Peptides against a protein of PDB entry 2FGR. Designs and how they scored, part 219

Target 1, 331 residues: chain A of PDB entry 2FGR
Amino acid sequence: SSVTLFGIVDTNVAYVNKDAAGDSRYGLGTSGASTSRLGLRGTEDLGGGLKAGFWLEGEIFGDDGNASGFNFKRRSTVSLSGNFGEVRLGRDLVPTSQKLTSYDLFSATGIGPFMGFRNWAAGQGADDNGIRANNLISYYTPNFGGFNAGFGYAFDEKQTIGTADSVGRYIGGYVAYDNGPLSASLGLAQQKTAVGGLATDRDEITLGASYNFGVAKLSGLLQQTKFKRDIGGDIKTNSYMLGASAPVGGVGEVKLQYALYDQKAIDSKAHQITLGYVHNLSKRTALYGNLAFLKNKDASTLGLQAKGVYAGGVQAGESQTGVQVGIRHAF

## One batch from the design tools (peptide; made by RFdiffusion4, then SolubleMPNN)

Design b2_p23_6_s3 (from b2_p23_6, 11 letters changed)
Fold by OpenDDE base, seed 5:
Structure b2_p23_6_s3 (fold): chain B 331 residues (1-331), chain A 23 residues (1-23)
Amino acid sequence: as target 1 above (331 residues)
Amino acid sequence: MTIEVPPGVALAVQEKVLAELAA
């Protein structure tokens, strides 16, 4: 049996020009290039090609030293793996997010990421962003000639909110083709939640693809999220992303990503454009900078996720500019 | 019951939800 301690400390200086009051925010933030984390993992060879594993991972907030506490909410799994693939038990990324966020060139972190994996409807469930789930069982296939898949089910454990039952139940999965420079995936998920104390189904469909040309990588996402409420119309968002990344001088990477969030329930769009640069000082240490522009139209109030500084919304129809400059260190 | 609105959810979405609950 082996135990590995691992982590990332990513801390930045961040600025956004507008908050909900129209004022600027700036300070020391966290997780601009990668989510800061502390984890333990290990494996045991059980023989016959079977392995047991565990993974415990929590978020680190370097700006305040985890003033709100530490937990293993990023991942807390026990696993069996072998030629059949991997089965995981415990809180983790749901299979859909685990696969489909891989097309986000900003690693689902900081002010630049695709923000489609979101609670668009004021859902009252803890994981209504479709990223993680409690009480999750997941299965991941091996890669067979490029083809792979993942499936998951999370138990609701009779969690109720208002009149809504089965809150936190997740069912979902993806199919993918990963071969050489090409990756493509389709993900489907449904999560039960509550909105206004009433039962709501969060349906999600996501298509992702990327191609690595060597000199540059292109990546894209198409997503629809629909909150189907017992009372009231559907709250639907169509999200689109297109990004490119390229290596620079063997030690750097430049990234450019555009996203569109078409919020159908309020007939309002938001446009996000992010330019990022990562400079590797070593295999474990990098400097980075991100510049993001978020343009809200009409009733849209989306804000950039400058974690530790400001991650709230802005006034309706307002635009926000964000900057992050930071250090990422992995151990 | 205070509906905790996640950051960045449009006020218009909140208002719509509230209006539909009051009907």
Scores: peptide ipSAE 0.151, ipTM 0.717, DockQ to the pose 0.013
Fold by OpenDDE base, seed 2:
Structure b2_p23_6_s3 (fold): chain B 331 residues (1-331), chain A 23 residues (1-23)
Amino acid sequence: as target 1 above (331 residues)
Amino acid sequence: MTIEVPPGVALAVQEKVLAELAA
């Protein structure tokens, strides 16, 4: 068997020009280019092409030294893998988010990422952003001539909120084609939750694609999220993303990404544009900078996710500008 | 009934949910 200790420490200086009161916020933030983490993983060869594995991973908050404690909420899995693919037991990324967030050029972190994987409806479940689940069983196929898939089910364990039962139940999966410069995927998921103490289904459909031209990469996402409430209308958001990245001078990468969030329940749109640059000082250490602009229309109050500094909303119809400059180190 | 609203949800969505629950 082998055991590997691994991690990322990513810390930045961040600024946003507006909070909910219209005031600026600035300070030391975390996870601007990659989520800071500490993990343990290992594999055991069981013979015949079968392997056992474990993975334990928690988030690191470099700004406060994990003042709220450390846990393995990023991933805590045991697995079997072989020619059949991989089966995982334990908390992890749900298959839909694991695959479809791969098209986000900002790695689902910092002020620049696609924010479609979100709790749009004040869902009361712990993971109503559709990113991870407790009590999860996942299966991932091998790649067959480019075709691959992943499936997952999370047990609710009779969790209740108000009158809602089955809270935390997840079912979902994706199909994909990954071959050379091309990647394309379709993901479908349903998660049971509660809104206002009433049963609600969080339904999600996501399309993703990317193409690597060598000199540049293009990536896109199309997503619909619906919170279907037992009482009241659907809370629906259509999210769109288009991004490009290119290598610079052999050691740098520039990224530009646009996203649109059409929040149907409040008939309001938000536009996000982010410019990012990463400069590799080594294979393990990079400097980075992100510049993001978020324009809310009408009743929209979305805020940029400057983790460790400010991740709240703004006043309705207000725009927010954010900056992050930081160091990422991997070990 | 106290509804805990996660951070970053639009106030308009919260108000809509509350209004529908009161009706």
Scores: peptide ipSAE 0.072, ipTM 0.670, DockQ to the pose 0.012
Fold by OpenDDE base, seed 4:
Structure b2_p23_6_s3 (fold): chain B 331 residues (1-331), chain A 23 residues (1-23)
Amino acid sequence: as target 1 above (331 residues)
Amino acid sequence: MTIEVPPGVALAVQEKVLAELAA
């Protein structure tokens, strides 16, 4: 049996030139290159190729010392694994986000990530971003000649919001091909939620692919999210991402990523472009910098996610510039 | 019914949802 304490402390100085009032925000933020975390994990060999596992992981907020408390909302799983793959019980990334966020060159955090995994429709469910679920059972296959898959189901446990029942129910999965430099995946998910106290289905389809050329990596995402409502029609967003990364001087990595968010319900687009650099001081410690531009059109009000400084929206049709410079330390 | 709108949802989406609920 093994038990490992692990974590990341990622803290930055961040700036955004506009908030919802049109004012600048700056200060000490968190999780600019990787989500800051503290975790415990372990495995037990049960013999016959069967292993038990546990994983407990919570977010760290280094700017305020976790003033709001600490929890294991990032992951709190027990698992069995073997030749059949892995079964997990407990709160975790849903299989679709687990796989499809891997194509985001900004690690689903800071001011540069793909923001398609979000609540587009004022969904009232706690996890209406499609990233994690409570009461989750997940299964991941082994990799068979490159082919792999993951499936998940989250129980709603009769949660209700307004007249909506089954809130928090998730069903979803992905199929993938991962072989050498190539990765490609298709994910499908449905989550039950509420909008305006009425039953709503959050449907998601995501296609991702990446290729590592050695000298550079290309990555892309195509996503459609629909909040299907009984009254008022669908709230649909089409999200697109294309990114490239390259090693620099053996100790650095440069990243460039573009995303487009076509918000059909308001006929409005947002464009995000981010330049990032990571400088490895060691295997565990890095310096980083991110520069992001977010251009909202028409009724779009998206904001960059400078966690700990400002993660809200901007005025309709306004553009936002963000900067993060920080330290990431892993243990 | 006051609908608590999560942060980062466009005002236009909120207005649309509210208008549809009032109809």
Scores: peptide ipSAE 0.167, ipTM 0.711, DockQ to the pose 0.012
Fold by OpenDDE base, seed 1:
Structure b2_p23_6_s3 (fold): chain B 331 residues (1-331), chain A 23 residues (1-23)
Amino acid sequence: as target 1 above (331 residues)
Amino acid sequence: MTIEVPPGVALAVQEKVLAELAA
């Protein structure tokens, strides 16, 4: 068997010009270009093309040294893999998020990422953002001439919130085509949760695509989330993203990404635009800067996710500007 | 019932949910 220790430490200075009170926030933040993490992983060859694997990964908060503790909530899986693909048991990214977040040019972290994978409805489930699940079984196919798929099921284990049963149950998957410069995927998921102590289904559909032109990469997402409540109207959000990235001078990368969040339940839109730059000092160390603008309209109160500094909302209809400048180091 | 509202949920969504629960 082999065991590999791996990680990323990503720490930044961050600024946002508005919080919920209209005041600026600034300080030391984390995970601006990549999520900071510590992990252990390994494999064992069992013969006959079968391998066992494990993966344990937790988030690192470099600003406070993990004052709230360390855990393996990012991933805690055991797996079997072979010519049939891979089966995973344990907490992980759900298959839909694992595949569809790959189209986010900001790597689902910092002030620039696509924010569609979120709890739009004050869902009371721990993973109502649709990113991860407890008690998860996942299966990933091999790549067959570009075609691949992933499926997952998470057990609810009779978890209840209020009158809602089956809380935490997930069923979902994706189909994809990945061949050369082209990637395209369709994901479908349902999670059972509660809103206000009442049973709610979180339905999600996501379409993603990217194309690498060599000189630049284009990427896009189309997503609908719908919290279907037993009492009250559906809470629906349509999220859209379009981004481009390009290498600069052999050592840099520039990124530009736009997202629109159409929050149907409040008839309000938010627009996010982010410019990012990464400068590679080495294969393992980079400097980066992000500049993000978030424009809320009407009753929208979305905020940029300057983790470690400010990740809350703003006043209704207010705009927010955010900056992150930091160091990413991988080991 | 105190609904813990996750960060980033619009206040208007929270208010709507609360109003519907009070009805």
Scores: peptide ipSAE 0.181, ipTM 0.730, DockQ to the pose 0.013

Design b2_p23_6_s4 (from b2_p23_6, 10 letters changed)
Fold by OpenDDE base, seed 4:
Structure b2_p23_6_s4 (fold): chain B 331 residues (1-331), chain A 23 residues (1-23)
Amino acid sequence: as target 1 above (331 residues)
Amino acid sequence: MTIEVPPGVALEVQKAVLAALAA
C-alpha cells in the first residue's frame, strides 16, 4: 500500500482598490493561483482489480499559519475503485462542482475564478455555494470512449434551520465527454437549504466545454442557479464564462477569462475580467500575477475573492480592481 | 512525497501525521 503526503503552499501580496466602505485593502493573501492545501492519500490493492483508497485534504493559510486551525474540509473520503469506477464516502467536492469547475482556467481560486458556484440567496446552509457537501456518497464511472459520469447524494441527517428540515441534502450528477483536446459536460444538482428560516431548494444546471488547440485552450461555462423559495419569489442567477489560456516561452502561461453574472432577483449584472500569468521556475514552483476587474451594475455588490486580504462585497454599482502577485509551491 | 507502507501500517502513519498536525 502507499501513502502520499502532498500539498500546495500558495501565498501572495494582494490589493483591491475598494471594500464595502470604498477603501482599499492590501496585504498578504493565500491561494491566488491554486488553493493552498495539505493532504494525505493512499491506496491499497485488494486484489481482483479492486482498490481501497483514502483521501484527507485541508486548506492551508500561509498568511496566519492556520490560526483558526486545520481540518480536512476540502476532502475526507474513503473509497473503493475498480473496473466499475469509484465509490467515495465522505466530505468532498460534489460531482457537479468537481467536474464543472475543471473548466475554470483560474482553478476556482484567487481573484480570477468563475464565481457562479455561489450562495446567491443568503442561504443558511454551510455549503450553499454548491461546491462541497458533508455526508456525501459519490460514484464516478470510468471513461468509456470519452464518455464519463459522476453522481452524488448527501444526507441531510435531519438537520434543521428554522422550518427547513432537510438542510444539506444534495442530489446531483454530471455527464461528460472527454476525448483528446475536447471536454464537454452537463451537470445538474439540487441542494436543500434554508433562506430566512424557510425551506429552499438550490437548483443548479451547468454546461461546460473546453478545447485544447495546442497553441491555446478555450474554455466556457453556462450556469443557472435558482434558489426556489415559497415566499418572496425565486432567486435566479445566470452565469456565463469564457476563457482562453496559452503557453508563453515554454515556461509561462497567460490566461484571460471573462464572466458575466446576471442576478435576476435584483435585476443586476456583474462583469468580471481577469488577466493572469504563471511563470514556472520548476515543475513544482511558480510565480504568478493576476489582474482582475469586476464591474457591478445597479444593485450588484460582488467582490473579488482576495483570500486573506479582502473577500467581501463592494457598494452597489461599484467597480473593483484587484491584483495578486505570489508564489505557488507544490510538494 | 510518496511513502510505501506495508499493509496495516498506513493507519499508523495516518495517525502520526494527524497527531503532528493537531499539535
Scores: peptide ipSAE 0.032, ipTM 0.463, DockQ to the pose 0.477
Fold by OpenDDE base, seed 2:
Structure b2_p23_6_s4 (fold): chain B 331 residues (1-331), chain A 23 residues (1-23)
Amino acid sequence: as target 1 above (331 residues)
Amino acid sequence: MTIEVPPGVALEVQKAVLAALAA
């Protein structure tokens, strides 16, 4: 059996030109190109093609040295795998997020990512962004001629918020086709949560596709998130993303991504455009820069996620520009 | 970094790491 210690330290200097007061913010931020992490993983061969595995992974905050402590909230799983695929027990990415975020050219990290996987409704559940779940059982199929799938269920364990029961219950999955340069996926999920102490269902549907032309990659996402509330009506957001990436000089990668967030409950749109560049100094070390522009219209107050510097909103209808320049090191 | 461990030692490594992180 083997145990692997692994991690990423990603730290940047970040700037945003506006916060909620209209003031600029700048400083040392974390996780601009990849989420900083420390992890342990291992596998045991049980014979007959069966393997046991574990995975423990926590986020690292290089700017403050994990002042809030360290935990394994990124992933804490035990697994069985074989010709049947993989079963996982424990906190992890939910199957829908794990698959559909793979089409985000910014890997759900920094100021450039697709922000559709979000708590759009001030949901009171711990994971109302639809990214991870506690008490999760997941199953992933092998790839069968390109076709693959993943399914997950998270137990609520009788969690309540206000009058809402079953908080934290997740059910979801995806189907996908991954063959050569083509990837395409459909994901569906429902999570039980609360808004204002009242039972709310977070429904999510996501379509993703990418094609690698060798000289460039195109990627796209279509998503609807709906918080179905008993009182006050549904909070629905339609999110769209289109991105392109290309290798530069054998050691670099340029990325351009556009997203639109149509926030139906406030009849307001936000437009995001991000230019990113990664320069590989080695297989393990890279320099990077991100430039993002977020235009809010009408009542929209979205902010770029400059983690460690500023991740809050802006005033309604205001635009925000963000920059990150950093170092990523993997070990 | 990869460490090869005998069968069953992985559990003890997990316990030790968890104990060190809780201290």
Scores: peptide ipSAE 0.042, ipTM 0.480, DockQ to the pose 0.561
Fold by OpenDDE base, seed 1:
Structure b2_p23_6_s4 (fold): chain B 331 residues (1-331), chain A 23 residues (1-23)
Amino acid sequence: as target 1 above (331 residues)
Amino acid sequence: MTIEVPPGVALEVQKAVLAALAA
């Protein structure tokens, strides 16, 4: 049997010009180009094309040395795989987020990512951003001439919040076509949660696509999230993303991404634009810089996610500028 | 980094790593 130790340490200097009080924040942050992580994984060949696997992965916070502790909340799975695909048991990315975040050119981290996978409604469930789930069973198909799919179900285990009795139940999946330069996917999910102690369904639909032209890659996302509350009406957000990336001089990559978040419950929009550059010093070490601008309109209070420095909101209708400059090292 | 570990030892290493990360 083999065990692989792996990880990423990504630490940056970050700045945002506004917090919730209108003041600037700056300091040492984490996970600006990739989420910092430590993991253990292994596979066992059981013969006949069947394999067992495990994966344990936790987040690393290089700025404070994991002062709040270490855990395997990123992934803690056991799996069987073969010609039928892969079955996973344990906490993981839900199938919808695992596939649809792959179209985010900023790797779902730092100040530049698509922020559509969010708790838009002050949901009281721990994973109301639609990214991961506890008590998850997942199945991933093989690739059949480009076609592939993933499905997941998470048990609520009778978790209650207020009058909600099925908090944390997830059902969802995606269908995709991945062939040569083209990738396209449709994801659907429902998660049961609570808002204000009342049962709420978080419905999500996401369409993603990318095309690699060789000289550049184009990527896009269309998403609707809807928190269906028993009382108080629905909280709906439509999120849109378009991004492009290109290699630079064989050692670098430039990225540009735009996103729009149309928050229907408050009739307010936010616009995000991010420019990023990654400079590869080696296959394992890179320098990077991100510049992001977030414009909130009307009642919108979204903030850029400068993890380790400031990830909160801003005043309603305020704009925020963020910068990250950092080192990413993989091992 | 890949470490080949004999069967059974991988479980003990996993337990030790988990214990060290929980401390």
Scores: peptide ipSAE 0.039, ipTM 0.453, DockQ to the pose 0.472
Fold by OpenDDE base, seed 5:
Structure b2_p23_6_s4 (fold): chain B 331 residues (1-331), chain A 23 residues (1-23)
Amino acid sequence: as target 1 above (331 residues)
Amino acid sequence: MTIEVPPGVALEVQKAVLAALAA
């Protein structure tokens, strides 16, 4: 059997011009181009095309040395795979996020990513951003002439918050077409949670597509997230993203991405635009820079996710500018 | 980095690595 130790250490100097008080924040941050991680994985060939697998992965915080400890909350799965596809047991990305975040040119990381996969409603569940789940069973099909799918179910294990009795239950999946330069996917998910101690359904629909022209890649996302509350009406957000990337000089990549977050419950929009550059010093080491601008309108208070420096909101209707310059090293 | 471990030792090495990461 083989065990692979792998990881990424991504640390940056970050700046945001406004926090919740209107003050600037700056310092050493983490995970600006890729989420810093440490992992173990392995496979065992069981014969007949059947394989067993394990994957254990946790987040690394290079700025503080994991002061709060280390865990495997990124992924902790055992799997069987073969001609039938792959079955996974354990905490992981839910199938919808695993597929649909692949269209984010910033890889759901740093100050530039699509922020649609979010807890929009102050949901009280542990994973109300729709990214991961505990107690997850997932199935992924093989690719059949471009067509593929993934499905998942997470057990709530009778978790209760207030009057909500099924907190943490997830059901969801995607269908996709991945062939050569084209990728397109539709994802649907429902998660049970609580808002204000009341049962709430987090419904999500996401459409994603990308095309690689060789000289450039285009990518887009359309998402609706709806927290259906028993009392107080729905909290709905429509999120849109369009991005482009291009190789530069054989060693670099430039990225430009725009996102719009239409927050219906507060009748307020936020606009995000990010310019990113990655310079590969090797296959494993890169320098990078990100410049992001977030314009909140009306009652919107969204903030850029400068992890390790400042990831909170701003004052209503305020704009925020963020910069990250860092090193990514993979091993 | 890939480490190949003999089948009989793989589980113990995995346990030791996990213990070291949890400490």
Scores: peptide ipSAE 0.038, ipTM 0.451, DockQ to the pose 0.446

